Peptides against a protein of PDB entry 2V3S. Designs and how they scored, part 49

Target 1, 95 residues: chain A of PDB entry 2V3S
Amino acid sequence: PISLVLRLRNSKKELNDIRFEFTPGRDTAEGVSQELISAGLVDGRDLVIVAANLQKIVEEPQSNRSVTFKLASGVEGSDIPDDGKLIGFAQLSIS

## One batch from the design tools (peptide; made by RFdiffusion4, then SolubleMPNN)

Design b2_p18_3_s1 (from b2_p18_3 with S1M T4E E15V S18E)
Fold by OpenDDE base, seed 3:
Structure b2_p18_3_s1 (fold): chain B 95 residues (1-95), chain A 18 residues (1-18)
Amino acid sequence: as target 1 above (95 residues)
Amino acid sequence: MSWEVKSGDRTFTVVKVE
């Protein structure tokens, strides 16, 4: 399986790493993204963008070591989005 | 520190960074 890390800020603006495994052929990007949401770790509004970037990283994990993307949930937030500080952004990477 | 969160068959390990 592929060992992944999703780095993003919670509702308290604390930065966390979420570690999980992905098995190609058994797991789907959409399915795992839905599980992240069901676990309360990802905002439901971010399903599409998380699934898209998860698919991107797992299709070629050796070349796509890290991807940073804008969250839909961050657009309407009080803080100005910043990819360097991961404000309104999240990062997926290979562990 | 770190803790586990489960959803269905999936286990997530959460680690506080900052």
Scores: peptide ipSAE 0.843, ipTM 0.970, DockQ to the pose 0.903
Fold by OpenDDE base, seed 5:
Structure b2_p18_3_s1 (fold): chain B 95 residues (1-95), chain A 18 residues (1-18)
Amino acid sequence: as target 1 above (95 residues)
Amino acid sequence: MSWEVKSGDRTFTVVKVE
């Protein structure tokens, strides 16, 4: 399996690493993204963008070691998005 | 600090960074 880390700020603006495994041929990007949402770790509005970037990283894990992307939920927030501080952004990487 | 969160059969390990 592929060991992944999703770095993301929670509702208290605390930065956390969310570690999980992805098994190609058994797991799907959308399925795992839905599980992240069901676990309360990802905002439901971010399903599409998380799934798209998860698919990107697992299809070429040796080439796509890290991807940083803008969250739909971040645009709706009061804080100004900042990719360096991961405000309104998340980072998905290979562990 | 580290803890686990589960959704169905999926386990997520959460680690506080800052």
Scores: peptide ipSAE 0.843, ipTM 0.970, DockQ to the pose 0.892
Fold by OpenDDE base, seed 2:
Structure b2_p18_3_s1 (fold): chain B 95 residues (1-95), chain A 18 residues (1-18)
Amino acid sequence: as target 1 above (95 residues)
Amino acid sequence: MSWEVKSGDRTFTVVKVE
């Protein structure tokens, strides 16, 4: 399995690392993304973007060691998006 | 601080960074 870390801010603006495993051929990017949402760890509005980037990193984990992407849930927020501070952005990386 | 969150058969380990 692939060990992954999803770094993003919660509703309290606290930065957290979410560690989980992904098994190619058994897990799907869409399925794991739904589980992240069901667990209350990802906003439902971010299903598409999380799934897309999860798919990207598991396709080539050797070359795509880290991906940073803009969250849909962060667009309508009052905070100014910042990929460096992960405000309105999340980062997915290989552990 | 670290804690686990489960969804179905999936386990997520959450670690506070800042």
Scores: peptide ipSAE 0.843, ipTM 0.970, DockQ to the pose 0.906
Fold by OpenDDE base, seed 1:
Structure b2_p18_3_s1 (fold): chain B 95 residues (1-95), chain A 18 residues (1-18)
Amino acid sequence: as target 1 above (95 residues)
Amino acid sequence: MSWEVKSGDRTFTVVKVE
């Protein structure tokens, strides 16, 4: 399996690393993204963008070591989005 | 500090960064 880390801020704006495994052929980007949402770790509005970037990184994990992307949930937030501070952004990386 | 969160049969390990 592929060991992944999703780094993003929770509702308290605390930065956390979420570690999980992805098994190609058994797991799907859409399915794992749904599980992240069901676990309360990802906002439901971010399903599409998380799934898209998860798909990208698991397609070629040797080349795509890290991807940073803008969250839909961050657009309406009070804080100005900042990819460096991961405000309104999340990062997926290979562990 | 780390803890586990589960959804179905999937386990997520959450690690506080800041």
Scores: peptide ipSAE 0.843, ipTM 0.971, DockQ to the pose 0.905

Design b2_p18_3_s2 (from b2_p18_3 with W3Y K6S E15V S18E)
Fold by OpenDDE base, seed 2:
Structure b2_p18_3_s2 (fold): chain B 95 residues (1-95), chain A 18 residues (1-18)
Amino acid sequence: as target 1 above (95 residues)
Amino acid sequence: SSYTVSSGDRTFTVVKVE
């Protein structure tokens, strides 16, 4: 399996690493993203963007070691999005 | 600090960074 880390801020704006595994041929990017949402770890509005970037990183994990992407849930937030501070952004990386 | 969260048979480990 592929060991992944999803780094993003929770509702209290605290930065957390979410560690999980992805098994190609058994798991799907859409399915795992739905489980992240069901677990309360990802905002439901971010299903599409998380799934798209998860698919990207698991397709070629040797080439795509890290991807940073803008969250839909961050657009209407009070804070100005900032990819460096992961405000309104999340990061997926290979562990 | 860290904790685990499960959804179905999938487990996530959450680690506070800052």
Scores: peptide ipSAE 0.837, ipTM 0.968, DockQ to the pose 0.899
Fold by OpenDDE base, seed 3:
Structure b2_p18_3_s2 (fold): chain B 95 residues (1-95), chain A 18 residues (1-18)
Amino acid sequence: as target 1 above (95 residues)
Amino acid sequence: SSYTVSSGDRTFTVVKVE
């Protein structure tokens, strides 16, 4: 399996690494993204963008070692989105 | 600090960074 890390700020704006595995042929990007939401780790509004970027990283993990993307849930927040600070952004990477 | 969260048969390990 592929070992992944999703770096993301929680509801208290604390930065966390969420570690999980992805098995090609058994798992789907959409399915794992739904499980992240069900676990309370990802906002439901971010399903589409998380799934799209998870698909990108697992289809060619050797060349796509890290992806940073804008969250739908972060657009309306009080803080200005910032990819460097991961405010309104999340990062997926190969462990 | 770290903790685990499960959804179905999937396990996530959450590690505080800052």
Scores: peptide ipSAE 0.837, ipTM 0.968, DockQ to the pose 0.897
Fold by OpenDDE base, seed 1:
Structure b2_p18_3_s2 (fold): chain B 95 residues (1-95), chain A 18 residues (1-18)
Amino acid sequence: as target 1 above (95 residues)
Amino acid sequence: SSYTVSSGDRTFTVVKVE
């Protein structure tokens, strides 16, 4: 399986690494993204963007070592989105 | 600090960075 890390700020604005595995052919990007949401680790509004980027990284893990993407849940927040600080952004990487 | 969260058969390990 592919070992992944989703770096994301929680509701307290604390930066966390969420570690999990992805098995191609068994897991789907959308399915794992739904589990992240069900676990309370990802906002439901971010299903599409998380799934899209998860698909991108798992289809070519040797080339796509890290992807950073804008969250839908961060758009209407009080904080200005910042990809460097991962405010309104998340980062998915190969462990 | 770290903790685990499960959803169905999927397990996630959450590690505080900052």
Scores: peptide ipSAE 0.837, ipTM 0.968, DockQ to the pose 0.914
Fold by OpenDDE base, seed 4:
Structure b2_p18_3_s2 (fold): chain B 95 residues (1-95), chain A 18 residues (1-18)
Amino acid sequence: as target 1 above (95 residues)
Amino acid sequence: SSYTVSSGDRTFTVVKVE
């Protein structure tokens, strides 16, 4: 399986690494993204963007070691989005 | 600090960075 880390801020604005595995042929980007949401770790509004970037990293993990992307939930937040500070952004990487 | 969260058969390990 592919060992992944999703780095993003929680509701308290604390930065966390969420570690999980992805098994090609058994897991789907959409399915795992839905599980992240069900676990309360990702906002439901971010399903599409998380799934898209998860698919990107698992299809070519050797080339895509890290991807940073804008969250839909971050656009409506009070803080100004900032990819460097991962405010309104999340980062997915190979551990 | 770290903790685990599960959804169905999937387990996530959450580690505080800052």
Scores: peptide ipSAE 0.837, ipTM 0.969, DockQ to the pose 0.915

Design b2_p18_3_s3 (from b2_p18_3 with W3Y E15V S18E)
Fold by OpenDDE base, seed 3:
Structure b2_p18_3_s3 (fold): chain B 95 residues (1-95), chain A 18 residues (1-18)
Amino acid sequence: as target 1 above (95 residues)
Amino acid sequence: SSYTVKSGDRTFTVVKVE
């Protein structure tokens, strides 16, 4: 399996690493994204963008070691989005 | 600090960075 880390801020604006595995041929990007939401770790509004970037990283893990993307949920926050501080952004990487 | 969360059979390990 592929070992992944999703780095993003929770509702308290605390930065966390979420570690999980992805098995090609058994798991799907959308399925795992839905599980992240069901676990309360990702906002439901971010299903599409998380699934798209998870698909990107698992299809070519050797060339796509890390991807940073804008969250739909971050646009409505009190802080201005900032990819360097991961405010309104998340980062997905190969462990 | 860290903790685990499950959704079905899938396990997520959450580690606080800052």
Scores: peptide ipSAE 0.840, ipTM 0.969, DockQ to the pose 0.881
Fold by OpenDDE base, seed 2:
Structure b2_p18_3_s3 (fold): chain B 95 residues (1-95), chain A 18 residues (1-18)
Amino acid sequence: as target 1 above (95 residues)
Amino acid sequence: SSYTVKSGDRTFTVVKVE
């Protein structure tokens, strides 16, 4: 399996690393993304963008070691999005 | 600090960074 880390801020604006595994051929990007949402770790509005980037990293994990992307949930927030500080952004990387 | 969350058969380990 592929060991992944999703780094993003929670509702308290605290930065956290979420570690999980992805098994090609068994797991799907959308399925795992839905599980992240069900677990309360990802905002439901971010299903599409998380799934898209998860798919990108697992299809070529050696080439795509890390991807940073804008969250839909971050756009409606009061804080100004900042990819460097991961405000309104999340980062997915290979562990 | 860290904690574990499960959704079905999937396990997520959450680690506070800052």
Scores: peptide ipSAE 0.840, ipTM 0.969, DockQ to the pose 0.896
Fold by OpenDDE base, seed 4:
Structure b2_p18_3_s3 (fold): chain B 95 residues (1-95), chain A 18 residues (1-18)
Amino acid sequence: as target 1 above (95 residues)
Amino acid sequence: SSYTVKSGDRTFTVVKVE
């Protein structure tokens, strides 16, 4: 399996690394993204963007070691989005 | 610090960074 890390700020604005595995051929990007949401770790509004970037990293894990992307939930948040501070942004990377 | 969260058969390990 592919070992992944999703770096994301929680509701307390604390930055956390969420570690999980992805098994190609058994898991799907959308399925795992839905589990992240069900676990309360990702906002439901971010399903599409998380799934898209998860798909991107697992299809070419050697080329896409890290991807940073804008969250839909961040646009509606109180803080101004900032990719450097991962405010309104998240980062997926290969562990 | 770290903790685990499960959803269905999926396990997530959450590690505080800052």
Scores: peptide ipSAE 0.840, ipTM 0.969, DockQ to the pose 0.910
Fold by OpenDDE base, seed 1:
Structure b2_p18_3_s3 (fold): chain B 95 residues (1-95), chain A 18 residues (1-18)
Amino acid sequence: as target 1 above (95 residues)
Amino acid sequence: SSYTVKSGDRTFTVVKVE
């Protein structure tokens, strides 16, 4: 399996690494994204963008070691989005 | 600090960075 890390801020704006595994051929990007949401770790509004970027990284994990993407849930937040601070952004990387 | 969260059979390990 592929060992992944999703780095993002929680509702308290604390930065966390979410570690999980992805098994190609058994797992799907959308399925795992839904599990992240069900676990309360990802906002439901971010299903599409998380799934898209998860798909991107698991397609070629040797080439795509890290991807940073804008969250839909961060657009209407009080804080100005900032990819460097991961405000309104999340980062997926290969562990 | 760290903790685990499960959704179905999937386990997520959450590690505080800052």
Scores: peptide ipSAE 0.840, ipTM 0.969, DockQ to the pose 0.899

Design b2_p18_3_s4 (from b2_p18_3, 5 letters changed)
Fold by OpenDDE base, seed 2:
Structure b2_p18_3_s4 (fold): chain B 95 residues (1-95), chain A 18 residues (1-18)
Amino acid sequence: as target 1 above (95 residues)
Amino acid sequence: SSYKVYSGDRTFTVVKVE
C-alpha cells in the first residue's frame, strides 16, 4: 500500500497531518475521499478536488511526491487563500 | 498530539502540526 499524508487546517485553523494508506486496485480516490468526509476530516464541498489530487498522486507516486491544491471550502472564507501557509489549500504527500 | 479516526475499515491517524 501507499502511505499518504493529507495536511490541512481544521475548523479551528490548526494545521494537522492526516495519515492513511491507499491500496491500488482495491481503493479508489473517490471512495477514500468520501471516507475522509464521513470521518469529519474533510469538508464535503472538497470531495471533487481531494479525489482528483488523490488520484493524481497514487497513479504516479514516484513522480508526484507532493501536490498542493485549492479547497472549494476555502474560497468563500474570510481568510485570504495562501498555498504556503495552507490557508484555503491542502497538501497530499507520500510518506 | 495524535488520535485515530475510523470510517468503515479505514483508519486515519491525525497528528497536530501547529
Scores: peptide ipSAE 0.841, ipTM 0.969, DockQ to the pose 0.884
Fold by OpenDDE base, seed 4:
Structure b2_p18_3_s4 (fold): chain B 95 residues (1-95), chain A 18 residues (1-18)
Amino acid sequence: as target 1 above (95 residues)
Amino acid sequence: SSYKVYSGDRTFTVVKVE
């Protein structure tokens, strides 16, 4: 399995690393993204962007060691999005 | 600090960074 880390801010704006595994052929990017949402770790509005980037990293984990992407949930937030501070952005990386 | 969250058969380990 592929060991992944999803780094993003929680509702308290605290930065957290969410560690999980992805098994190609058994798991799907959309399925795991839905599980992240069901677990309350990702906003439901971010299903599409999380799934897209999860797919990107698991299809070529040796090349895509880290991907940073804008969250749909962050666009309408009170804070100005900032990829460097991961405000309105999340980062997926290979553990 | 860290804790685990479960969804279906999947386990997520949450680790506070800052």
Scores: peptide ipSAE 0.841, ipTM 0.969, DockQ to the pose 0.911
Fold by OpenDDE base, seed 3:
Structure b2_p18_3_s4 (fold): chain B 95 residues (1-95), chain A 18 residues (1-18)
Amino acid sequence: as target 1 above (95 residues)
Amino acid sequence: SSYKVYSGDRTFTVVKVE
C-alpha cells in the first residue's frame, strides 16, 4: 500500500497531518475521500478537489511526491487563502 | 500528540503539527 499524509487545518485553525494508506486496485480516490469526510476530517464541500488530487498522487506516487490544492470550504472563511501557510489549502504527500 | 479516527474499515492517524 501507499502511505499518505494529508496536511490541513482543523476548525480551530490548528495544522494537522492525517496519515492513512491507499491500496491501488482495491481503494478508489473518491471512496477514500468519502471516508475522510465521514470521519469528520475533511469538509463535505471538498470531496471533488480532494478526490481529484488523491487520484493524481496515487497514479504515479514516485513522480507526484506532493500536491497542494485550494479547498472549496476555505473560500468563504474569514481568513485570506494562503498556500504557504495552508490557509484554505491542503497538501497531500507520500510518506 | 496523535489519535486515531475510524471510518468503516479505514484507519486515520491524526498528528498535531502546530
Scores: peptide ipSAE 0.841, ipTM 0.969, DockQ to the pose 0.897
Fold by OpenDDE base, seed 5:
Structure b2_p18_3_s4 (fold): chain B 95 residues (1-95), chain A 18 residues (1-18)
Amino acid sequence: as target 1 above (95 residues)
Amino acid sequence: SSYKVYSGDRTFTVVKVE
């Protein structure tokens, strides 16, 4: 399996690493993204963007070691989005 | 600090960074 880390801020604006595994041929980017949402770790509004970037990283994990992307939930937030501080952004990487 | 969350027969390990 592929060991992944999703780094993003929680509702308290604390930065966390969420570690999980992905098995190609058994797991799907859409399915795992839905599980992240069900776990309360990702905002439901971010399903599409998380799934798209998860698919990107798992299809070529040797080349796509890290991807940073803008969250839909962050656009309407009170803080100005900042990819460097991961405000309104999240990062997926291979552990 | 860290903790585990389970959803959809999947385990997520959450680790505080800052």
Scores: peptide ipSAE 0.841, ipTM 0.969, DockQ to the pose 0.861

Design b2_p18_4_s1 (from b2_p18_4, 7 letters changed)
Fold by OpenDDE base, seed 2:
Structure b2_p18_4_s1 (fold): chain B 95 residues (1-95), chain A 18 residues (1-18)
Amino acid sequence: as target 1 above (95 residues)
Amino acid sequence: GSSKVYSGDRVFTVIKVE
């Protein structure tokens, strides 16, 4: 399996690493993204962008070691998005 | 610190960074 880390801020604006595994041929990017939401770790509004970037990293893990992307939930927040501070952004990386 | 979060059989390990 592929060992992944999703780094993002929770509702308290605290930065967390979420570690999990992805098994090609068994897991799907859409399915795992839905599980992240069901677990309360990802905002439901971010399903599309998380799934898209998860698909990107697992299809070419050697080339896509890290991807940073804008969250839909961050746009509607009061804080100004900042990719460097991961405000309104999240990062997926290969562990 | 770290904690485990479950969704069905899937396990997520959550680690506070800052």
Scores: peptide ipSAE 0.829, ipTM 0.965, DockQ to the pose 0.884
Fold by OpenDDE base, seed 3:
Structure b2_p18_4_s1 (fold): chain B 95 residues (1-95), chain A 18 residues (1-18)
Amino acid sequence: as target 1 above (95 residues)
Amino acid sequence: GSSKVYSGDRVFTVIKVE
C-alpha cells in the first residue's frame, strides 16, 4: 500500500497531519475521500478537490510526491487563503 | 500527540503539528 499524509487545519485552525494507507486496485480516491469526510477530518464541501488530488498523487506516486490544493471550505473563511501557511489549502504527500 | 480515528475499517492517525 501507499502511505500518505494529508496536512490541513481543523475547525479550530490547528494544523494536523492525517496519516493513512491507500491500496491501488482496492481503494478509490472517491471512496477514501468519503471516508475522510465520514471521520470528520475533511469538510464535505471539499470532496471533489480532495478526491481529484488524491487520484493525482496515487496514480503516479513516484512523480507526484506532494500536491497542495485550495479548499472550497476555505474560500468563505475569515482568514485570507494562503498556500504557504495552509490557510484555506491542504497538502497531500507520500510518506 | 497522536490519536486514531476510524471510519469503518479505515484507520486515520491524526498528529497535531501546530
Scores: peptide ipSAE 0.829, ipTM 0.965, DockQ to the pose 0.878
Fold by OpenDDE base, seed 5:
Structure b2_p18_4_s1 (fold): chain B 95 residues (1-95), chain A 18 residues (1-18)
Amino acid sequence: as target 1 above (95 residues)
Amino acid sequence: GSSKVYSGDRVFTVIKVE
């Protein structure tokens, strides 16, 4: 399996690493993204963008070691989005 | 510190960074 880390700020604006595994051929980007949401770790509004970037990283993990993407949930927040600080952004990377 | 979060068969390990 592929070992992944989703770096994301929680509701308290604390930065956390969320570690999980992805098994190609058994897991799907959509399915794992839904599980992240069900676990309360990702906002439901971010399903599409998380799934798209998860698909990107797992299809070529040796080439796509890290992807940073803008969250739909972050746009509606009071904080100004900042990819460097991961405000309104999240990052997926290979462990 | 870390914690485990479960959703179905999926296990997520959550680690505070900052």
Scores: peptide ipSAE 0.829, ipTM 0.965, DockQ to the pose 0.897
Fold by OpenDDE base, seed 1:
Structure b2_p18_4_s1 (fold): chain B 95 residues (1-95), chain A 18 residues (1-18)
Amino acid sequence: as target 1 above (95 residues)
Amino acid sequence: GSSKVYSGDRVFTVIKVE
């Protein structure tokens, strides 16, 4: 399996690393993204963007060691989106 | 410190960074 880390801020704006495994051929990007949402770790509005970027990284994990992407949930937030601080952004990386 | 969060059979390990 592929060991991944999703780095993003929680509802308290605290930065966390979420570690999990992805098994190609058994797991799907959309399925794991839905599980992240069900676990309360990802906002439901971010299903599409998380799934798209999860798919990207698991397709070529040797080439795509890290991807940073804008969250839909961060667009209308109180803070200005900032990819460097991961405000309104999340980062997926290979562990 | 870390904590584990489950969604069905899926295990997520959550680690506070800052």
Scores: peptide ipSAE 0.829, ipTM 0.965, DockQ to the pose 0.891

Design b2_p18_4_s2 (from b2_p18_4, 7 letters changed)
Fold by OpenDDE base, seed 3:
Structure b2_p18_4_s2 (fold): chain B 95 residues (1-95), chain A 18 residues (1-18)
Amino acid sequence: as target 1 above (95 residues)
Amino acid sequence: GSSVVRSGDREFTVVKVP
């Protein structure tokens, strides 16, 4: 399986790494993204963007070692989005 | 610190980044 890390801020704006595995042929980007939401780790509004980027990284993990993307849930926040500080952004990477 | 969160048959390990 592929070992992944999703780095993003929780509801208290605290930065966390979420570690999980992805098995090609058994798991789907959509399915794992739904589980992240069900676990309360990802905002439901971010399903589409998380699934798209998860698909990107797992389809060619040797080429796509890290992807950073803008969250839909972050655009209306009080803080100005910042990809460097992962404010309104999340990062997926191969462990 | 770290904690384990489960959803269905999937396990997530959550680690606070200082």
Scores: peptide ipSAE 0.826, ipTM 0.965, DockQ to the pose 0.945
Fold by OpenDDE base, seed 2:
Structure b2_p18_4_s2 (fold): chain B 95 residues (1-95), chain A 18 residues (1-18)
Amino acid sequence: as target 1 above (95 residues)
Amino acid sequence: GSSVVRSGDREFTVVKVP
């Protein structure tokens, strides 16, 4: 399996690493993304963007060691999005 | 600190980043 880390801020704006495994041929990017949402770890509005970037990193994990992407849930937030501070952005990386 | 969160049979380990 592929060991992954999703780094993003929670509802209290605290930065967290979410560690999980992905098994190609058994797991799907959309399925795991739905589990992240069901677990309360990802905003439901971010299903599409999380699934797209999860697919990107697991299809070529040696080439895509890290991906940073803009969250839909961060667009209407009070804070100005900032990829460096992961405000309105999240990061997926290979452990 | 760290905590474990589950959804179905999938396990997520959540770690606060200082």
Scores: peptide ipSAE 0.827, ipTM 0.965, DockQ to the pose 0.949
Fold by OpenDDE base, seed 4:
Structure b2_p18_4_s2 (fold): chain B 95 residues (1-95), chain A 18 residues (1-18)
Amino acid sequence: as target 1 above (95 residues)
Amino acid sequence: GSSVVRSGDREFTVVKVP
């Protein structure tokens, strides 16, 4: 399996690493993303973008060691998005 | 310094980053 880390801020704006595994052929990007949402770890509005980037990283894990992407849930927030600080952004990386 | 969250048959380990 591929060991992944999803780094993003929680509702308190605290940065957290969410570690999980992805097994190609068994798991789907959308399925795992839905589980992240069901677990309360990802905002439901971010299903599409998380799934898309999860798919990107797992399809070429050697080339895509890290991907940073804008969250839909962060767009309407009061904070100015910042990919360096992961404000309104999340990061997926290979562990 | 970590917690475990499960959804379905999947396990997530959550770690606060300083």
Scores: peptide ipSAE 0.827, ipTM 0.965, DockQ to the pose 0.923
Fold by OpenDDE base, seed 1:
Structure b2_p18_4_s2 (fold): chain B 95 residues (1-95), chain A 18 residues (1-18)
Amino acid sequence: as target 1 above (95 residues)
Amino acid sequence: GSSVVRSGDREFTVVKVP
């Protein structure tokens, strides 16, 4: 399986690494993204963007070691989006 | 510190980044 890390801020704006495995052919990007949401780790509004980027990284994990993407949940937040600080952004990477 | 969160059969390990 592919060992992944999703780095993003929780509701308290604290930065966390979420570690999980992805098995190609058994798991789907959409399915795992839904599980992240069900676990309360990802905002439901971010299903599409998380799934898209998860798909991107798992289809070519050797070349796509890290992807950073803008969250839908962060667009209209009180904080100004910042990819460097992962404010309104999340990062997926290969562990 | 770390904690484990599950959704169905999926396990997630959550680690606070300093």
Scores: peptide ipSAE 0.828, ipTM 0.966, DockQ to the pose 0.963

